# Peptides against a protein of PDB entry 5JXT: the designs that were tried, part 201

Target 1, 319 residues: chain A of PDB entry 5JXT
Amino acid sequence: SLLPKKEINVYIGMSEMQVKWYQKILEKDIDAVNGAGGKRESKTRLLNIVMQLRKCCNHPYLFEGAEPGPPYTTDEHLIYNAGKMVVLDKLLKRIQKQGSRVLIFSQMSRLLDILEDYCVFRGYKYCRIDGSTAHEDRIAAIDEYNKPGSDKFIFLLTTRAGGLGINLTTADIVILYDSDWNPQADLQAMDRAHRIGQTKQVVVYRFVTDNAIEEKVLERAAQKLRLDQLVIQQGRAQVAAKAAANKDELLSMIQHGAEKVFQTKGAFGTMAEKGSQLDDDDIDAILQAGETRTKELNARYEKLGIDDLQKFTSESAYE

## One batch from the design tools (peptide; made by RFdiffusion4, then SolubleMPNN)

Design b2_p24_5_s1 (from b2_p24_5, 8 letters changed)
Fold by OpenDDE base, seed 1:
Structure b2_p24_5_s1 (fold): chain B 319 residues (1-319), chain A 24 residues (1-24)
Amino acid sequence: as target 1 above (319 residues)
Amino acid sequence: SLEELVKESAKKPKVLDLPKVEPK
């Protein structure tokens, strides 16, 4: 029988470089961030801010002129300048020692480029598929990854690159490096490993930048997922979960943690305390804290009915 | 409470008194 997947949100502090870039993004559009644009503020402008903040949460080198250079060389700076990379680096070492294989998902193909550089730098053998990968090349990469005795440790994927039906049950670990606005896309990513033919306990690590916009992306995704589940269970097909955030929701998401980001000198949380010197005990503490917060988050939404979840999405829209 | 959760989600975007970036 297929074991239930274990899902853990891994809450990760920003590096000093991420904090500086996060501040710069907010400062560039400070009037919009302060709500000074009022009704005149375009939804497009707010969506652009959200996209830049999400890039910052993933890796500062997603911005032009952020990478140290010239010369542009892959080194330890690729890791220590992003909180998610510091945790990923330690976690992958543990996963490999356990004889596990890992799928890494991102929304951003440009982040997969950084992850390829990282894989080469660490000597990890990998496969990659994204939205641009030809169908035949996708099949070849999947077959190469899935073959008995495959030396490919990592599979790098964009969350949406998976056409219907990809089986990657030869991996037992899933890392969601970032989250989709649609939680169903992330579930479909997990279900590539968590499928018939899986023989191991699937563990899903969802990376979430702490005290940043990604917490609100996660909350919104969790609300939507619970609503979708309840709608399916109750047969109420017409409850179209309001698919797109309104302006006020986007602004609230942008503002989340912004004051603390402006007050912070250096890095956040465990990244401030340990930085790249995270040990195995620090990783265990992060995973344990993440497991607790994941249970609390789930328990918060499990108690909500359809009407409450609809009000939750509508009152944030009508005030 | 559910009401507190709704109130926390319904919190109008606070005017953040974020430091005025002096226009360069």
Scores: peptide ipSAE 0.035, ipTM 0.493, DockQ to the pose 0.021
Fold by OpenDDE base, seed 3:
Structure b2_p24_5_s1 (fold): chain B 319 residues (1-319), chain A 24 residues (1-24)
Amino acid sequence: as target 1 above (319 residues)
Amino acid sequence: SLEELVKESAKKPKVLDLPKVEPK
């Protein structure tokens, strides 16, 4: 029988560079961040801030002129400048040592480019699929990854490209490097490994930047998922979970942790304490803390009825 | 309480007393 998947939110502090860039993003549009635009504030402007903050949470090199250089060379800076990369780098070593294989999902194809550079730098053999990958190349990549005795350790996927019904049960670890606004997209990504034909315990690590916009993205995704589940269970088909945040909600998300980010001169949490020098005990502590916070998050939404969840989800931001 | 969380999430965005970036 297929074992239930284990899902763990991995809460990761920003690197010093991420803090600096997060500050710059907020500062660039400080009037919008402060809600000074009031009713005149553009939803598009707030969405753009959210998108930039999410890029910062993923990797600062997603911004033009962020990468150190010239010379532009892949080195340890690719890792230590992003908290998620520091954790990923340690986690992948453990995953490889245990004889597991890993799917890494992101919303951002440009993050997959950084992850390719990382894979080359670390000597990890990988496959890649994104939205631009031709159908034939997708088949070839899947077959190359799934073949018996495949030397491909990592599969890099955009979450949407991974949603296309593919079978990747030859992997047992799933890393969601970022989260979709639609929790169903992430579930569909997990279900590429957690499917008929899987013989191992599937473990899903969801990376979440601590004290940042991504915590609020995760909370909203969890709310929506619980609402969708309750709607299905109660047969209330008409409760379209309004897909996106209103202006006030977007502004609240942007403001989350912003004060502490401005007060921070260095990195956050374990990134401030150890940076790239995380050991196995630090990873275990991060995973244990993440498992606790995951249970607390789930328990918060499990107690909510449809009416309570609808009050939180009341207006869609995306057409 | 959830009502407090709803009320807190519905609270008008607080103006953050963020340092004014001097326009360069």
Scores: peptide ipSAE 0.017, ipTM 0.414, DockQ to the pose 0.022
Fold by OpenDDE base, seed 5:
Structure b2_p24_5_s1 (fold): chain B 319 residues (1-319), chain A 24 residues (1-24)
Amino acid sequence: as target 1 above (319 residues)
Amino acid sequence: SLEELVKESAKKPKVLDLPKVEPK
């Protein structure tokens, strides 16, 4: 029988470089971030800020001129300049030692490029599929990964490309490096490993940058998922359609953690305390804290009815 | 309370007074 998947949100502090870039992104559009743009602020501008902040949460090298060089060399800076990479680097060592195999999902193909460089740098054998991967190359990558005795440890996928019905039950660990706005896309990604033919406990690690926009992306995704579940259960099809973030929701998401980001000199949380020197105990502490916060998050939304979940999306619009 | 959680999650964007860092 297929075991239930274990899902853990892994809350990760920003590196010093991420904090600096996050500040720069906010500063560039500070009048919009301050809410000073009012009704004149375009939804497109706010969406662009959100996209840049999400890039920053993933890796600062997603920005032009952020990578140290020339020469552009892959080194430890690729890891320590992104909190998610620091945690990933430690977690992958543990996963490998356990004899597990891992799917890593991102929304950003350019982040997969960074993850390829990282895999090469660490000597991890990997496969890759994204939106640009040819159909034949997708089949070849899947077959290579799923091959009995495959030495491919990591599969790098864009969440939506990985959503295409493929079976990757030869992996038992799923890392969502970032989250889709649509929680169903992430579920479909998890279901590549969590499917008939899986023999292990599937564990899903969802990376979430702490005190940043990604907490609000996660909250919104959890709200939507609960709403979708309740709509299916209650047959209320009309509720699902209004899921596009309004301007005020986007602004609230952008503002989340912004004050703390401006007040912070250096890295956040465990990244400030340990940086790249995270040990196994630090990882256990992060995972335990994440498991607790995940339970709390789920418990918050499980208590909400359709009307309450609709108010979360509407009262941000009507007070 | 559930109402407090709803109110806390529904907090409108505030006008923030975030400092403009002067470009060095």
Scores: peptide ipSAE 0.034, ipTM 0.557, DockQ to the pose 0.022; fails the geometry check
Fold by OpenDDE base, seed 4:
Structure b2_p24_5_s1 (fold): chain B 319 residues (1-319), chain A 24 residues (1-24)
Amino acid sequence: as target 1 above (319 residues)
Amino acid sequence: SLEELVKESAKKPKVLDLPKVEPK
């Protein structure tokens, strides 16, 4: 029988570089971030800020001129300049030592480029598919990864490319490096490993930048998923359509953690204390804290009915 | 819809011309 998947949100502090870039993104559009634009502020401007903040949460090298150079060489700086990479680097060592194989999903093909450079730098054998990969090359990469005795440890995927009904049951670990705004896209990605033919316990690690916009992306995705479940259970098809973030919701998401980011000198959380020098105990602490916060997040939404979720989407914009 | 927001957000955002931050 297929074992239930374990899902753990892994809350990760920003590196010093991420904090500096996050500040600069907010400062560039400070009038919009402060809500000074009011009704005149364009939804497009707010969406652009959201996208830049999400890039910063993933890796600062997603911005032009962020990478140190010349010379432009892959080094330890690729890891220590992004909190998610520091945690990923330690987690992958553990996963490999356990004889597990891993799928890494992102929304951003440009992040897969960074992860590819990282895989080469660490000597991890990998496969890659994204939205631009030809159909034939996708099949070849899947077959290479799934081959009996495959030496490919990592599969790098865009969440959209992973959604194509493929079977990757030869992996037992799934890392969501970032989250989709649509929780169904992430579920479809997980279901590539968590499917008939899986023989191991599937574990899903969802990376979430702590005290940043990604917490609000996650909360919104959890709200939507609960609403979708309740709509299916109650047969009320009409409620699902209103899920477009309004300007005020986008602004609230942008403002989340912004003050603390402006007050912060250096890195956040475990990244401030240990930086790239995370040990196995630090990883265990991060995973344990993440498991606790995941249970709390789920418990918050499991108790809500449809009418409560309709109210909660309105009230969480005013605190 | 949130899917429209995802499609709109998936439009290539303007490149931020932010000053280079040197790693310590």
Scores: peptide ipSAE 0.026, ipTM 0.431, DockQ to the pose 0.039

Design b2_p24_5_s2 (from b2_p24_5, 8 letters changed)
Fold by OpenDDE base, seed 2:
Structure b2_p24_5_s2 (fold): chain B 319 residues (1-319), chain A 24 residues (1-24)
Amino acid sequence: as target 1 above (319 residues)
Amino acid sequence: SLEELVKESAKKPKVLDLPKVEPP
């Protein structure tokens, strides 16, 4: 019997470099961030800010001129300059030691480039598939990963490219390095490992930058997922899953944590306390805290009816 | 409460009193 997947949100503080870049992104468009544009503010401008903030949450080297150099060399700076990489680096060591194999999903092919450099730097053998990967190369990568006795530890995938009916049940760990706006895309990614033929407990780690836009992306995705589930259960095909975020919703998402980001000198949370020197106990604490917050988040939406979920907007910039 | 969350979520985004960064 296929065991139910375990899903854990892993809440991760920004590095000092991420805080500095997050500030710069907000500062560049400060009038838009302050809502001063009113009716004149374009939805496109707000979507661009959201995209830059999400890049910052993933890795600061997604920005031109952010990487230290010349010379451009892969070193420990690739890890300690991004909170998600610090946690990933420790988590992958644990996963490997346990004899597990891992799928890493991102929305951003350019983040997969950084993860390739990281894999080479750490000596992890990997496969890659993104939106640009040719059909034959996709088959070859899947076969290379799934072969008996494969030495490929990691599979790097863009979430949407991984959604295409692929079987990757030879992995038991799924890392969502970021989240899709559509929670169904992330579910489809998880279903690559969580399928008939899986013999292990599938564990899904969803990385979420704490005190940043990604918390609001997660909340909105959780709300939408619950709404979609209730619509299916009630046979109410006419309940349009909430359309793409409106301007006010996008603005609220941009504003979330922004004040604290501007007040912060240095890193956030565990990144401020330990930096890159996380131990196994620190990882266990992060995972346990994440499991608690995941249960709380789910419990918040499980109590809501369709009408409540339709009225509820992620606009609490006031929590 | 759910009603409080719905009311809070229906509030317009606040203006942040963010420091005016002088353009470089």
Scores: peptide ipSAE 0.018, ipTM 0.391, DockQ to the pose 0.022
Fold by OpenDDE base, seed 3:
Structure b2_p24_5_s2 (fold): chain B 319 residues (1-319), chain A 24 residues (1-24)
Amino acid sequence: as target 1 above (319 residues)
Amino acid sequence: SLEELVKESAKKPKVLDLPKVEPP
């Protein structure tokens, strides 16, 4: 029988470079961030801020002129300048030592480009599929990854490209490097490894930048997922969860952790204490804290009814 | 209570008095 998947949110502090870029993004639109625009503030402007903050949470090199150079060389700076890369680098070493194989999902094809450079720099053999990958090349990449005795350790996927009905049960670890606004897209990504033919315990690590917009993206996704489950259970097909956040929801998501980001000199949490020098005990502590916070998050939404979740999707902007 | 959390979450976004960082 297929074992239940384990899902762990991995809460990761920003690097010093991420804090600096997160501050710059907020400062550029400070009047919008402060809500000074009120009813006149454009929803498009707020969505643009949200997109830039999510890029910053993934990697600062997603911005033009962020990469140190010239010369532009792939080195340890690719890792230490992003909290998620520091944790990923340690976690992948552990996963490989255990004889596991890993799917890494992102919303951003340009982040997969950074992950390719990282894989080359660390000597990890990989496959890649994104939205631009031709159908024949997708089949070839899947077959190369799934073949008996494949030397491909990592599969890099955009979440949308991985949403196609592909079987990747030759992997037992799933890393969601970022989250989709639609929790069903992330579930579909997990179900590439967690499917008939899997022989191992599937573990899913969801990376979440701590004290940043990504916590609110995750909360909103968890609310929507619980609402979708309750709607299915009650046969109430008409409660389409309002897919698009309102202005107040977007503003609250932007404001989450912003004060602490402006007050912070350097990095956050374990990234301030250890930076790129995270050890195995630091990773275990991050995973244990993440498992606790994941249980607390799930327990918060499991107690809510449809009416509470409908109110909460309108009102939970402000926690 | 969930109602208090909802009422507290329904509080309008505080205008953050974030310091205007002078452009360098």
Scores: peptide ipSAE 0.011, ipTM 0.390, DockQ to the pose 0.022
Fold by OpenDDE base, seed 5:
Structure b2_p24_5_s2 (fold): chain B 319 residues (1-319), chain A 24 residues (1-24)
Amino acid sequence: as target 1 above (319 residues)
Amino acid sequence: SLEELVKESAKKPKVLDLPKVEPP
């Protein structure tokens, strides 16, 4: 029988560069961030801020002029300038040593470009599939990854492209480098490894930038997932959990951790203490803290009924 | 309490007195 997947949220501090860019994103639209735009502030403007903050949480080099250069060279700066890369770098070394193989999912094809550069820099053999990958090239990449004795360690996928019913049970580790707004997309990504034919314990690491927008993206996704589960269990018509966050929700998400980001000089958490010099004990501490916070998060939503989960969508609490 | 969590999640975004940091 297929073993249940183990899911761990890995809460990761921002690097100094990420904090600096996160500040710049907030400052550029500070009046919108402060809610000063009121009814005049467009939902599109707030969505753009959210998108930039999520880019910052993934990697600062997703911004024009952020990468050091010219000359543009792949070096240790690619890793230490993003908290997720620092943790990924240590985690991949551990995964490889265990004789595991890994799927890495992101929403951002441009982040996969950075991860390709990283794979080349570290000498990790990889496959890639994104939304632009031709059908024939997708088949070839899957076959190359799944072949007996494949030397491909990593599969890089966009979450939506990886969702297309493919079997990747030759991997036992899944890294969600970021989260989809729709938790079902992430589940579908995990199910590429967690499927019939899997012989190992599947472990899912969900990277979450601590004290940032991504905590609120995760919370919203967890709320939606629990609501979807309860609606299915109770046979209630899909209260279409209003798929899009309203302005007040988006503003609350943007404001989350913003004060601490402005007050912080340098990096956050373990990134401030150790930076790129994380050891195996620091990774164990991050994973243990993440496992605890994951249990607490799940336990919070398991206690909520449909009516409570609907009230968390701020539009339904006032009707 | 669950009610406190619901009330805390339903709190309207506060106006933050966020300092404008001059770009260095």
Scores: peptide ipSAE 0.016, ipTM 0.401, DockQ to the pose 0.023
Fold by OpenDDE base, seed 1:
Order: structure tokens, then sequence, then C-alpha cells
Structure b2_p24_5_s2 (fold): chain B 319 residues (1-319), chain A 24 residues (1-24)
């Protein structure tokens, strides 16, 4: 029988570079971040801020001129300048030692480019599929990855490309490097490994930048998922949760953790304490803390009814 | 542009003047 998947949200502090860039993004549009635009503020402007903050949470090098250079060289800076890369680098070493194989999903094809550079730099054999990959090349990449005795350790995918019904049950680890606004897209990504033909326990690591917009993206996704589940259970097809955040929701999401980001000198959390020098015990502590927060998050939404889930619980921008 | 971001961030850090949302 297929074992239930284990999902763990991995809460990761920003690097010093991420904090500096996150501050700069907020400062550029500070009047919008402060809500000073009121009813006149463009929803498109807020969505653009959200998109930039999510890029920052993924990797600073998603911004033009953020990478050290010229010369542009792949080095340890690719890792230590992004909290998610520091955790990924340690986690992949552990996964490989366990004889596991891993799917890495992102919403951002440009992040997959960074992950390719990382894979080459670490000597990891990989496959890649994104939205631009031709149908034949997708088949070839899947077949190469799924081949008995394949040397391909990592499969890099955009979450949307993962939506295509592909079978990747030869992987047992799934890393969601970022989250979709639609939790069903992430579930569909997980279901590439968590499907008939899987022989191992599937473990899903969802990376979430701590004290940043990604926590609110995750919360909104969890609310939507619970709402979708309740709607299916109650047969109320009409409560298609309006998938699009309103202006006030977007503003609240942008403001979340922003004060602490402005007060912070250097990195956040474990990234401030140890940076790239995270050991196996630090990773275990991060995973354990993440497992606890994941249970708490799930327990919060399990108690909510449809009417409560339709209200964006603005937990104060100050928590 | 990012260059404009860098130039504007060299101005006095605009502290977030977030309205104190009273906890509900």
Amino acid sequence: as target 1 above (319 residues)
Amino acid sequence: SLEELVKESAKKPKVLDLPKVEPP
C-alpha cells in the first residue's frame, strides 16, 4: 500500500544579503507598504511588491546586478547568500547519503537556472523540466530519470510542469523550494512522487522563509486548501474561494515581518548564528521546529469552518 | 530599476510607519 506522505514546512531565516534586499524592496515602495496610497493604490503595484519579495526569499541573484561580478563565477557565495540554498545544500547531502532521490519544485524557472548552476558546482546529476521544455524532451528527461540505475539524483521542475500528470515514483523526496498560491498545484507536484508505484515513504520538505511574506503565502494556501476540502465534503461547489487576494490582504502580507526585517542587522535565525556553517544537528533542529510549526498550522485550519476560512484572518502584521 | 533601488536606499532608511493595528 502507498504510505501517507510526510509533509514538513522548513522555516528558514534570510541571509544577510536577503535581509538587505528585502529592506530595499520595501523601502522602494514604502508609501505602498505603509498603505498611504489607500483606495488609489494599484493592486498591480502590490502584486509586484509581493513578487519581488518572493524572489528575494528564493534567491537574491534573481535580481539583475545582485550577483557578485564580473567575473560571474559559481562559488560558495551562491549558497551562503540564500538561506534556502544553505539548508538545501545540507539536506541534499543527507538525502544522497540515504540513497534517496529528490524532486525540487519551484514556481520560478529562473530559480531553476540557479539550481542548475548549483547542481553543476556540487557535481549533482540532474534532469530539468519547465514550461518551455518541448514535449519530446520532457518524455526523454522523465525516462532518463526513471531508468533503472539512473545516475540522475535531482529532478528540477517548475510546479506547473509538474502538473502534467508525470510519474516520478523513482524519487522519494520532494522539495518545494517555494509555494504556489494555489495549494492544489503543490499537491499535484507532490503526487508525482506520491503515486502508485512508489515503494518508499515520500517526504515533502516545503521551504518557507521565516519572518517574511512566504509565511503569509503558506497560510493563505493552507486556508484555501481547507476551504476546498470543506466545499468538496459539503457538496457546495459554489464556494470557489476567490483565488485572488484583495488589496488589504496583499498589504497585510507585504507588512508581515517587515518591521523586524527593518530592525535586523545581518541575517535571521539560524542563518545569523551559524550562516553556512550549519551542521547536521542544526538541520535536525530546523526540521523538528518545522514539524512542530507544521502541526500547529494544520491544527489551526482544521478547526475553522467555511465562514471563518473565507475571512482572511489578519493575524496582526506585528506577530 | 535595481540601480534606482540602490540609489534610493542610500537615502535615510524610511522606517515603516505602519498603523498600529489594534489586536482584534
Scores: peptide ipSAE 0.023, ipTM 0.425, DockQ to the pose 0.020

